# Peptides against a protein of PDB entry 4PN1: the designs that were tried, part 64

Target 1, 261 residues: chain A of PDB entry 4PN1
Amino acid sequence: KIEMNFLNKPIVPDTTKVISNFLTHYLITEPVEHVEIEAKLGTLIDLETQNRFEFPVMNETILNPEFNLRTRFESDMTASEHKYLNEFLNQAFRDSQKPGRLPFAYKHTKQVDLFYETEDNSRDKIRVSKNQSDNQVLACVKKRRVADLFLYCPNDAFDIRISISDELPVSMPSGNQQPSLTRLKDRVGYVHQEIKIDLTKTTQNDPVYDTTERHELEVEFGNIADLRDRAQKAKDGMEAPLFRRVQLFMDNVRILRREHS

## One batch from the design tools (peptide; aimed at target 1 V18 H25 E66 L149)

Design b1_p27_7_s2 (made by RFdiffusion4, then SolubleMPNN; its pose is not in this set)
Fold by OpenDDE base, seed 5:
Structure b1_p27_7_s2 (fold): chain B 261 residues (1-261), chain A 27 residues (1-27)
Amino acid sequence: as target 1 above (261 residues)
Amino acid sequence: SYYEELSKLFLSEEEKKALEELERLLA
């Protein structure tokens, strides 16, 4: 007979607990109404060296936000890396269509994001998203970055930023307003077990930015209502459902951040 | 794999059963 451990009970990784608590705070304790929770692949950059940050740890670790590590996060990758991940996900998609598997859903979208200044000159801009093909308005939101949690992943190709955002639906800007920024997004989306994985190529014409094209990969919780319910249960003492969901999310993130061209 | 086995530890009993059944079907 084999048991899991001397208690014969599952034990939750500390990373899962920390992330779960982080999420619970913004789902339950100080709830964000229109919350978006996503992880982006990227690189923690040391502001001093402008190279990838080096921290004295040997594996995935969550950085304590209370400490100023003098880093920035670059949510970008090379075109080659992005292409590789796309092929990887395409293969995963194909494999998931086989009998006995839970299938991926796939969606390809091309949209234009128009950013407008707010009337109150707030830091947050209004984002109007339109479909490139027919100019249909897809969304009009004011996105507020609420919190970030950074994972330093020395053994992987990418570090991770988990972000809590509030995407507040707002009215369309006045017709006489001009966008301060316009970006094109070519997004390939994969959904598996309500976890969304998006590969996005962003083209931006901004005189401030030298880079005209950005390649991003993000992993997002696709069912916030379910996640919130799990978080509530966790706060009430039953943590397992939340831990399982966070574990699933992080496992997907871990798979992706380990892949590279 | 070791990782797969670890992942199974966090599944609900229902999920475990479903996975086991699926594994049998795929074997």
Scores: peptide ipSAE 0.019, ipTM 0.455, DockQ to the pose 0.021
OpenDDE base, seeds 1, 2, 3, 4: peptide ipSAE 0.009, 0.000, 0.018, 0.000; ipTM 0.376, 0.236, 0.440, 0.294

Design b1_p27_7_s4 (made by RFdiffusion4, then SolubleMPNN; its pose is not in this set)
Fold by OpenDDE base, seed 1:
Structure b1_p27_7_s4 (fold): chain B 261 residues (1-261), chain A 27 residues (1-27)
Amino acid sequence: as target 1 above (261 residues)
Amino acid sequence: SYYEELSLLFLSEEEKKELKELLEKLK
C-alpha cells in the first residue's frame, strides 16, 4: 500500500496559499468591484544591468512586494516565441476536441483601442475597444491597476506578473472628443475550464520603448463570480475549493512559461 | 502520469470520480 505522506492527506503547496491569500484580499477583504485578475509572461529586468534579474533562488519564487529589488517587468517576447506558443496552443486545442476531453473554445479578434482623457484630467484614461471588421463597440472601460505580484522563474523562459485591476464600465466619450492614443490588437484567445489564454500582437507608437509591435501572452480567470465565492468560503474556513482553482490557474501558467522554441 | 497523480491530491471526491471516469475513457 502506498500513501501520499505520513498523514495520508493532501497538502497544499505554499505558493498556492500565498497566491490564494493575495487574491482573497482583493476579492473579499478590500474588494475590487470590477476586478480583473491576470498573469502575464515576461521578464524581470534588473534596472542596473538592464538584463534579466538574477536572484539567489533555484525555483519558482514569489517576490515580496515590500522590498524594492530595483526591477521592472517587461511583458513582451520575440515573434518566434510568440509563434511557437501559438502553434503549441493550436495543438492543445485540437487534442482537447477528442472524445473524453474537455474542449477548448477558440476566438480570433482584431480590434482597435481608442484612449480618451477624462474630464477631470485623472491619470486613468477611458478605453474604447472596437472591432476592426465592423467597427462595432466591444467595450468602454476605465481601467486602474490595483496591485501586482511577481514570480521569479529561474528555470523557465519567462517570469510572471499577476495583476489585480479594476475595470470599470463607463459611458462613451462625447462625440466631439478625440482620442489621445490608438492601439491595434490582433488577439487569439483560448478558453479551457473558464481559464482564458490570450496571445496578442499589439501595434503602437511608443516613444519610451521604441517598439512598434509587442507580443504578449496572458492567462486570466474567466469566472470572477465563482472565484469570489471560493474566496469567501476560504475566509469561512473552507479553503479547498479556492486552492483547487488557484492550482488549476497556476498549472496552466507553468505549462506555458516552460514552452519555448 | 505524474501530473495526473499530482492533480488527484487537490480534487474533491466528486472531481476525483470524474477524472477517473475520463481517464478510463482515454484508455
Scores: peptide ipSAE 0.022, ipTM 0.532, DockQ to the pose 0.021
OpenDDE base, seeds 2, 3, 4, 5: peptide ipSAE 0.000, 0.020, 0.000, 0.000; ipTM 0.247, 0.469, 0.291, 0.300

Design b1_p27_8 (made by RFdiffusion4)
Pose (drawn by RFdiffusion4):
Structure b1_p27_8 (pose): chain A 256 residues (1-205, 211-261), chain P 27 residues (1-27)
Amino acid sequence: KIEMNFLNKPIVPDTTKVISNFLTHYLITEPVEHVEIEAKLGTLIDLETQNRFEFPVMNETILNPEFNLRTRFESDMTASEHKYLNEFLNQAFRDSQKPGRLPFAYKHTKQVDLFYETEDNSRDKIRVSKNQSDNQVLACVKKRRVADLFLYCPNDAFDIRISISDELPVSMPSGNQQPSLTRLKDRVGYVHQEIKIDLTKTTQNTTERHELEVEFGNIADLRDRAQKAKDGMEAPLFRRVQLFMDNVRILRREHS
Amino acid sequence: SFSFSEATKDIPFYQEINELMKEREES
């Protein structure tokens, strides 16, 4: 017989607790009506060296946003790093279809992105996405970035950025208006337990941009868990962000 | 707004990390 600790009850990892606080704030305390919560793989770049961020730590660590660490985030990876993750996810996809497993879901989208500027002093963009096939509109949203949280991961090829955005559905722009940006997007979507794993390849109309993003697919349920956490019963919220971060961690450690 | 220092004030690991981050910001 073996116990996990001298209490014999599970304990919350420090990171899971802190991220739960970050998510509960923008879900409940200062709520965002149309919230998108996603984490992207990428690289933390030191502004002076223009290389990967160096920090005297040995494990995955959350950076305090109230400090100026002179850093930016490169949400990009090589074509090989993108293909490697594609193969790994495909293999993980088929293994989930076997007996006893909760299966993956799959959705491949070939669409066009159209970005517009706003009439306001804000730096928001109006995004219009259309099918590359029939050109029917998939979405028309005004997107505002609310908050970011950076995880430096010295043991891995990637760092993590947790983004909280606000995607408000808006009406279509006028025809007599030039889009600020137009590009193709090849999004390969995997879904497992309502956690979305998106593998995106965008083509600039040339330059290619390869990304991997992991987002909560069921916000309404997550908001409910955030409410219960604020009221004391915080175990469901913890179990949720633990699953999210563990998925993000598995994909982060996958590299040649 | 969200306060990271309030969220991590009871966590000794982040008290030490915050000292390193303060040194880096001063440099």

Design b1_p27_8_s1 (made by RFdiffusion4, then SolubleMPNN; from b1_p27_8, 8 letters changed)
Fold by OpenDDE base, seed 5:
Structure b1_p27_8_s1 (fold): chain B 261 residues (1-261), chain A 27 residues (1-27)
Amino acid sequence: as target 1 above (261 residues)
Amino acid sequence: SFSFSEATKDIPEYQELDKLQRELEAS
């Protein structure tokens, strides 16, 4: 007879606890009303060297946000890497359709985001999202970045930024207002167990700067209400449901960040 | 530059994914 450990119970990784606490803060303690929680694959850049950050650790490490490590995060990858991940996810999608598995959902969307300055000249812009094919308005929000948690992943192709954002629904800008920025998004989305994985090719047209293109992969909690419920239970002393969901999320992130062309 | 639309429109595998998705939604 084999047991998992001397208690014969699952053990929660420290990473899961730290992330769970981080999420609980912005879900329960100081709740963000229209919270978006996502992880992006990218690279931690050392501002001094302009190279990928090097830290004296040998595995996935959450960076303490209380310390300024003089880094920036670049949420981008090469087109080749992006394509590889797309193919990887396509295969995962196909495999999940087999009997005995939980299936992925798949969606391809083309979207245009129009950014408008606010009347109060706030730092946060109003984003109007439209379907590129028919110009149907999909959303009008003011997105505020609330907090970030960075994971340095020395053994993987990518580092991770987990972001807490507030997507406040707002009224449409006045008809005479011109967008300050236009962003085209070509996105393929995969959903598995309410975890959303998006591959996005973004083309940004800036009136001042040259057109920029980015290739991003993001992993998002698709059921915030459930996550908030789990976080509340955790605050009330029942941590297991939250830990399980965070573990699932992070395992998906870990799978993806290990993949490269 | 990389575009999903341009890269996948004529690729059988992506057509299959779209088909599978439609079938799943219809079930």
Scores: peptide ipSAE 0.035, ipTM 0.569, DockQ to the pose 0.011
OpenDDE base, seeds 1, 2, 3, 4: peptide ipSAE 0.030, 0.007, 0.032, 0.000; ipTM 0.514, 0.250, 0.496, 0.217; seed 2 fails the geometry check

Design b1_p27_8_s2 (made by RFdiffusion4, then SolubleMPNN; from b1_p27_8, 10 letters changed)
Fold by OpenDDE base, seed 2:
Structure b1_p27_8_s2 (fold): chain B 261 residues (1-261), chain A 27 residues (1-27)
Amino acid sequence: as target 1 above (261 residues)
Amino acid sequence: SFSFLEATKDIPSYQELNKLEEKLEKA
């Protein structure tokens, strides 16, 4: 008979604990009302070298936010990398339709995001999202970035930014107001066990800057209410449900990071 | 704001681990 350890009980990895506590803070302790929690694949860039950040660690490492490492995060990848991940996820989708598996859901969306300045000259712009096909308004929100947690992943093709955002629903801007920025989003979305995986091609038209195109992959918690419930239970001393959900989330992220490495 | 110290309070430091090892070697 084999036991998993000398206590024969599950142990929680440090990464899971740290991320769980990070999430609990913004779900329960200082709760963000309209919280969005996502992980983006990208690259930590060292501002001094303009190359990928190098830290003296040999595996996935959560960077301590108390230290200014003089980095920026680029949430972008090449078109070829993005295509590869799309093909990979398409195969995963197909495989999940087999008997005995939990199936993926799939959705393809095309939207335009119009950004408007606020009357108070806030850093946060109002975003109006519309469906590209019929110009139907999908959302009007003011998105505020609340916090970031960075994972340096030296063995993988991508580093990770976990972001906490507040998406506050707001009234439509005045009809006389012109957008300061326009983004076209072509998004392929996969959902598995309420974890959303989105591949997004973004074309940005800025009146000041040239048109830019980005290829992003993001992993998002699809059920915030459930996550908040789990975080509350964790705060109350029952941590296992939260740890399990965070572990699931992180395993999906890890799969995606490793696949293109 | 997020407290890293609070998030890692139950994760032993290298110093704590070293002290534990030293205790075990002396027992």
Scores: peptide ipSAE 0.043, ipTM 0.423, DockQ to the pose 0.173
OpenDDE base, seeds 1, 3, 4, 5: peptide ipSAE 0.015, 0.016, 0.014, 0.000; ipTM 0.302, 0.310, 0.272, 0.275; seeds 4, 5 fail the geometry check

Design b1_p27_8_s3 (made by RFdiffusion4, then SolubleMPNN; from b1_p27_8, 9 letters changed)
Fold by OpenDDE base, seed 1:
Structure b1_p27_8_s3 (fold): chain B 261 residues (1-261), chain A 27 residues (1-27)
Amino acid sequence: as target 1 above (261 residues)
Amino acid sequence: MFSFLEATKDIPKYQELNKLEEELEKS
């Protein structure tokens, strides 16, 4: 017989607790109504060196948001890295179709995002997303970034930004408004146990600069209602369901951030 | 361009998905 530890009880990693508390705040304590919770793979860049941030730690570390480390987060990767991750996820999808596994779902979408200034000239823009093929409106939202939590991952190909956003559904901009920005998005999405993994290639045409492409990988909680329920239970003293869900989410993120071409 | 065909080509239940993917790749 093997026991987990000398208490023979599960122990929750500190990382899980910190993230769970972070999520609980924006799910329950100061609830964001139309909350989106995602992790993006990218690189913490030191603003002084313009290289990847270096911190005197040897493993995954949540950075304290109270400290301004003079960093920026670049949610981008090379086309090769993106392709590798796509192939990796394709294989994961395939393997998940085997008996005894929980299957991935897959969806490929091509959309155009049009950004409009708000009538009140707020900092937040209205994003209208349309299907490229038929111009059908997929969404019209005002997205507000509420909070970020950064994970420095010195042993992995990528660092992580966990973001809390408010995606407020709004009415379509007036017909006389022109978009200030247009982006083409080619997105492949994988869903496993209600965790969404999206690979997105974004193309932006700039009249002054050459066409730029961005390659992003994001991991999102696909069932916010369930997550909110778990967070409420945690506030009520039953933390295990939330911890388990956060652990699942983070394990998926950890798998992905270790992959590189 | 993303490709999903290789992962699903031999899975009969995803025939329709493969078809959609092919269409998307052509567009």
Scores: peptide ipSAE 0.291, ipTM 0.858, DockQ to the pose 0.011
OpenDDE base, seeds 2, 3, 4, 5: peptide ipSAE 0.216, 0.073, 0.065, 0.021; ipTM 0.836, 0.762, 0.705, 0.616; seed 3 fails the geometry check

Design b1_p27_8_s4 (made by RFdiffusion4, then SolubleMPNN; from b1_p27_8, 9 letters changed)
Fold by OpenDDE base, seed 1:
Structure b1_p27_8_s4 (fold): chain B 261 residues (1-261), chain A 27 residues (1-27)
Amino acid sequence: as target 1 above (261 residues)
Amino acid sequence: SFSFSEATKDIPRYQKLDELQRKLEAS
């Protein structure tokens, strides 16, 4: 007979605890009504050097949210890295269809995002998403960034930003209103155990600047109701269900950021 | 908003550090 450790109990990493507490705060303590919770792969940039942030640590590290480290996060990667991750996920999808596995779901979408200014000229914009093929409206939302948690990952190609957002459904802008910004999105989406993995190529046309492209990978909790239930149980003293869900989420993130082209 | 104290409320190391800080301030 073998045991996991001298207590014969699972050990919960500090990373799991901190992230669980972060999620619990915005799910239960100060609840966001239409919450979106996602992790994006990208790069922490030192504002002074304009290079990747450096700190004297040798593993995945959650940055203290109360410290101003003079960094910004760039949620972007090269086309080559993006293509590699797409091929990697395609293979993972195929492997998951085999007997004895839980299968991925797959969806490819091409949409146009139109951004409109609000009537009160607030900082938040209204985003109208339409299908590129038939111009059918997919969504109309006002998205507000609520909070971020940053993970510095010195051993991997990417750092991680976990973001809490409020995506409020709103009425369509008036027909005479013109969009201030238009973005084309080519998105491939994978879902496994209610965790969404999206690869997105974004093309933005600017009247003054040349067309810019961005390549993003995001991992999102697909079942917020279940997550909120787990967070409530955690507040009530039963933390294991939340910890397990966060561990699953983070393991998927870790797999993706460790892949090297 | 989410705080460092809340982030580490169940992590023994930071609980101990917080206790030490309080002791230093009281001395």
Scores: peptide ipSAE 0.247, ipTM 0.700, DockQ to the pose 0.248
OpenDDE base, seeds 2, 3, 4, 5: peptide ipSAE 0.244, 0.201, 0.012, 0.114; ipTM 0.690, 0.668, 0.249, 0.597

## One batch from the design tools (peptide; aimed at target 1 V18 F22 N64 L149)

Design b1_p28_1 (made by RFdiffusion4)
Pose (drawn by RFdiffusion4):
Structure b1_p28_1 (pose): chain A 256 residues (1-205, 211-261), chain P 28 residues (1-28)
Amino acid sequence: KIEMNFLNKPIVPDTTKVISNFLTHYLITEPVEHVEIEAKLGTLIDLETQNRFEFPVMNETILNPEFNLRTRFESDMTASEHKYLNEFLNQAFRDSQKPGRLPFAYKHTKQVDLFYETEDNSRDKIRVSKNQSDNQVLACVKKRRVADLFLYCPNDAFDIRISISDELPVSMPSGNQQPSLTRLKDRVGYVHQEIKIDLTKTTQNTTERHELEVEFGNIADLRDRAQKAKDGMEAPLFRRVQLFMDNVRILRREHS
Amino acid sequence: VNEEFIEALDDEIVELQEEFIEEREEEE
């Protein structure tokens, strides 16, 4: 007989607790009506060296946003790194279809992105996405970036950025307006337990941009868990962000 | 500012970030 600790009850990892606080704030305390919560693989770039961020730590660590660490985030990866993750996810996809497993879901989207500027002093963009096939509109949203949280991961090829955005559905722009940006997007979507794993390849109309993003697919349920956490019963919220971060961690450690 | 988020950060990592910023300013 073996216990996990001298209390014999599970304990919350420090990171899971902190991220739960970050998510509860923008879900409950200062709520965002149309919130998107996603984490992207990428590289933390030191502004002076223009290389990967160096920090005297040995494990995955959350950077305090109240400190100026002179750093930016490159949400990009090579074509090989993108293909490697594609193969790994495909293999993980088929293995989930076997007996006893909770299966993956799959959705492949070939669409066009149209970005517009706003009439306001804000730096928000109005995004229009259309099918490359029939050109029917998939979405028309005004997107505002609310908050970011950076995880430096010295043991891995990737760092993590957790972004909280606000995607408000808006009406279509006028025809007599030039889009600020137009590009193709090849999004390969995997879904497991309502956690979305998106593998995107955007083509600039040339330059290619390969990304992997992991987002909460069921915000309404997550908001409910954030409410219960604020009221004391915080175990469901912890279990949720633990699953999210563990998925993000698995994909982060996958590299040649 | 999210006070609960800031209070939940690891003290040793916060002190390490302060020391790291001071060392970079001294090297300037």

Design b1_p28_1_s1 (made by RFdiffusion4, then SolubleMPNN; from b1_p28_1, 13 letters changed)
Fold by OpenDDE base, seed 5:
Structure b1_p28_1_s1 (fold): chain B 261 residues (1-261), chain A 28 residues (1-28)
Amino acid sequence: as target 1 above (261 residues)
Amino acid sequence: MNEEFLAALNPELVALQKEFLAKREAER
């Protein structure tokens, strides 16, 4: 007979607990109403060296937000890395369609994001997203960044930023307002077990500067209501459902951040 | 992301998904 350990019970990784607590805070304790919870692949940059941050750890480490480590996070990758991840996810999609597997869903979206200044001149801009093909409005939101949690991943191609955002639905800007910024987004989305994985190519035109392109990979909780319910249960002393969901999310993130061209 | 590559694969993935969904519905 084989057992998992001397208690014969699953052990929750400390990373899962820390992230679960972080999420519980913004789901339950100080609840964000229109919460978006996503992980972005990128690089922690040392502000002094402008190179990837070197922290004296040997594995995945959540950075304590209470400490200023003089870092910035760059949510970008090379076109080659992005292409590789796209091919990887396409293969994962194909494999998941086989009997006995849970299938991915796939969606390709080309959209234009228009950013508008708010009437109150707040820091947060209104984002209007439109479908490029038919100019239909997909969303009109005011996105507020609430919190970030950074994971330094010395053994992987990417570091991780987990972000809590409030995507407040707002009315469309007045017809006389001009966008301060326009971005083209080519997004391929993969959904597996309500975890969303988005590969996004963002193109920004500047009248003064050359066109800039960014390549991003995002992993998002696709069912916030379920996650909130799990977080509430965790707050009430039943943590296992939340831990399982966060573990699933993080395992997907871990798979992706290890892949590179 | 390679646009040409993506454009070529999208129809395949969509078709595969549709096929899978159709099979699932037929098995219910």
Scores: peptide ipSAE 0.083, ipTM 0.675, DockQ to the pose 0.010
OpenDDE base, seeds 1, 2, 3, 4: peptide ipSAE 0.000, 0.007, 0.046, 0.029; ipTM 0.208, 0.229, 0.577, 0.496

Design b1_p28_1_s2 (made by RFdiffusion4, then SolubleMPNN; from b1_p28_1, 12 letters changed)
Fold by OpenDDE base, seed 2:
Structure b1_p28_1_s2 (fold): chain B 261 residues (1-261), chain A 28 residues (1-28)
Amino acid sequence: as target 1 above (261 residues)
Amino acid sequence: MNEEFLNSLNPELVELQKEFLEERKKKE
């Protein structure tokens, strides 16, 4: 007879617990009202060397946010890497359509994001998102970055930034105001079990800076209400539902960051 | 960052990070 361990009970990975606690804080303890929770693939850059950050660990490691490690996170990848991931996700989509599987949903969107300065001169900008095809307004929000959690992944192609953001719906800027920044977004989205995976090609036009192009992959919790409910249960002593959801999210992230061209 | 979250972190990991940062400062 084989048992899981000497208690014969499932053990939650430490990474899952740490991330769950991080999420619980911003979902329940100090709740962000219009919370967005996403993980981006990218690279932790050591500001001293301008190379990928090096830390004395041998596997996936959550960095302690209390310490200033003199790093920046670059949420970008090469066009080749981005293409590879797109092909990989397309195959995953196809395989999920088979009998006995839960299917992916797929959506391709093209939008333009217009950023406006606020009247109060706050650092946060108003973002107006429009559909490129018909110029219909999709959203008008003020997005505030609340917190970041960084995962250093020495064995994988990418490091991870988990971000908590507040996306506050706001009124449209005045007609006389010009955007300070414009971003064109070509996004392919894959949804599986309410976890959203987006591949985005972004072209940014800045009046002051040169045009920049970025290739990003992000994984987002698609059902915040459910996640908040799970976090509340965790605060009330029932942690298992939250742990399961975080584990699912992180497994998807782990799959993606291991894939490279 | 939230104090409650920070208190949930592994003390051994915190110590390792402190050591690493100290070593970096000595090389600078």
Scores: peptide ipSAE 0.054, ipTM 0.305, DockQ to the pose 0.691
OpenDDE base, seeds 1, 3, 4, 5: peptide ipSAE 0.028, 0.031, 0.025, 0.030; ipTM 0.593, 0.640, 0.466, 0.630; seed 4 fails the geometry check

Design b1_p28_1_s3 (made by RFdiffusion4, then SolubleMPNN; from b1_p28_1, 10 letters changed)
Fold by OpenDDE base, seed 5:
Structure b1_p28_1_s3 (fold): chain B 261 residues (1-261), chain A 28 residues (1-28)
Amino acid sequence: as target 1 above (261 residues)
Amino acid sequence: MNKEFLEALNPELVELQKEFIEEREKKK
């Protein structure tokens, strides 16, 4: 008979604990009402060199927010990298449809995001999302960034930003208000075990500047209610369900950040 | 922002990280 370790009990990695505590704080302790929790693939950039930062670590590392590391996070990738990830996820989707597997769900969405300034001139803009095909309003929200947790991943193609946001539903802007910014989003979404993986191509037309295109990959918790329940249980001393969900989430992120052509 | 973030993290892990940094600085 083989045992897991000398205690014969599961052990939780520090990464899982830190992320779980981070999530619990904003789910339970100081709860965000309309919480969105996502991980974006990108690059931690050294502000001095404008290149990827080189931290003195050899593996996945959650950066301590206490330290000013003089970095910024760029949530972008090349078109080639984005294409590769799309092909990879398409294959994963196909493989998951086989008997004995849990299938992916797939959705392709093309939307227009219209950004409006708020009456109070707050930093947060109102985002109206519309379907490109019929101009139907999909959402009208004011998104507030609440917290970020950065993971430096020296062995992988991408670093990770885990973000907690408050997506507050708000009323539509007045009909006389013009959008300050318009973005086209082409999003391919894959859902597996309530973890959502989105590949997004964003096109922004600026009348003064050239058209800019961004390629993003994000991994999101698709069932916030379940996650909140798990976080509550964790606060009550039963941490295992939360740890398992965070581990699943992070394993998906780890798979994706390692993929490169 | 930093204080709120620290409260969200595992305090034990944060403390261990600080200790490690301090010990390395002493050895330099």
Scores: peptide ipSAE 0.038, ipTM 0.393, DockQ to the pose 0.217
OpenDDE base, seeds 1, 2, 3, 4: peptide ipSAE 0.028, 0.036, 0.029, 0.008; ipTM 0.416, 0.445, 0.353, 0.316; seeds 3, 4 fail the geometry check

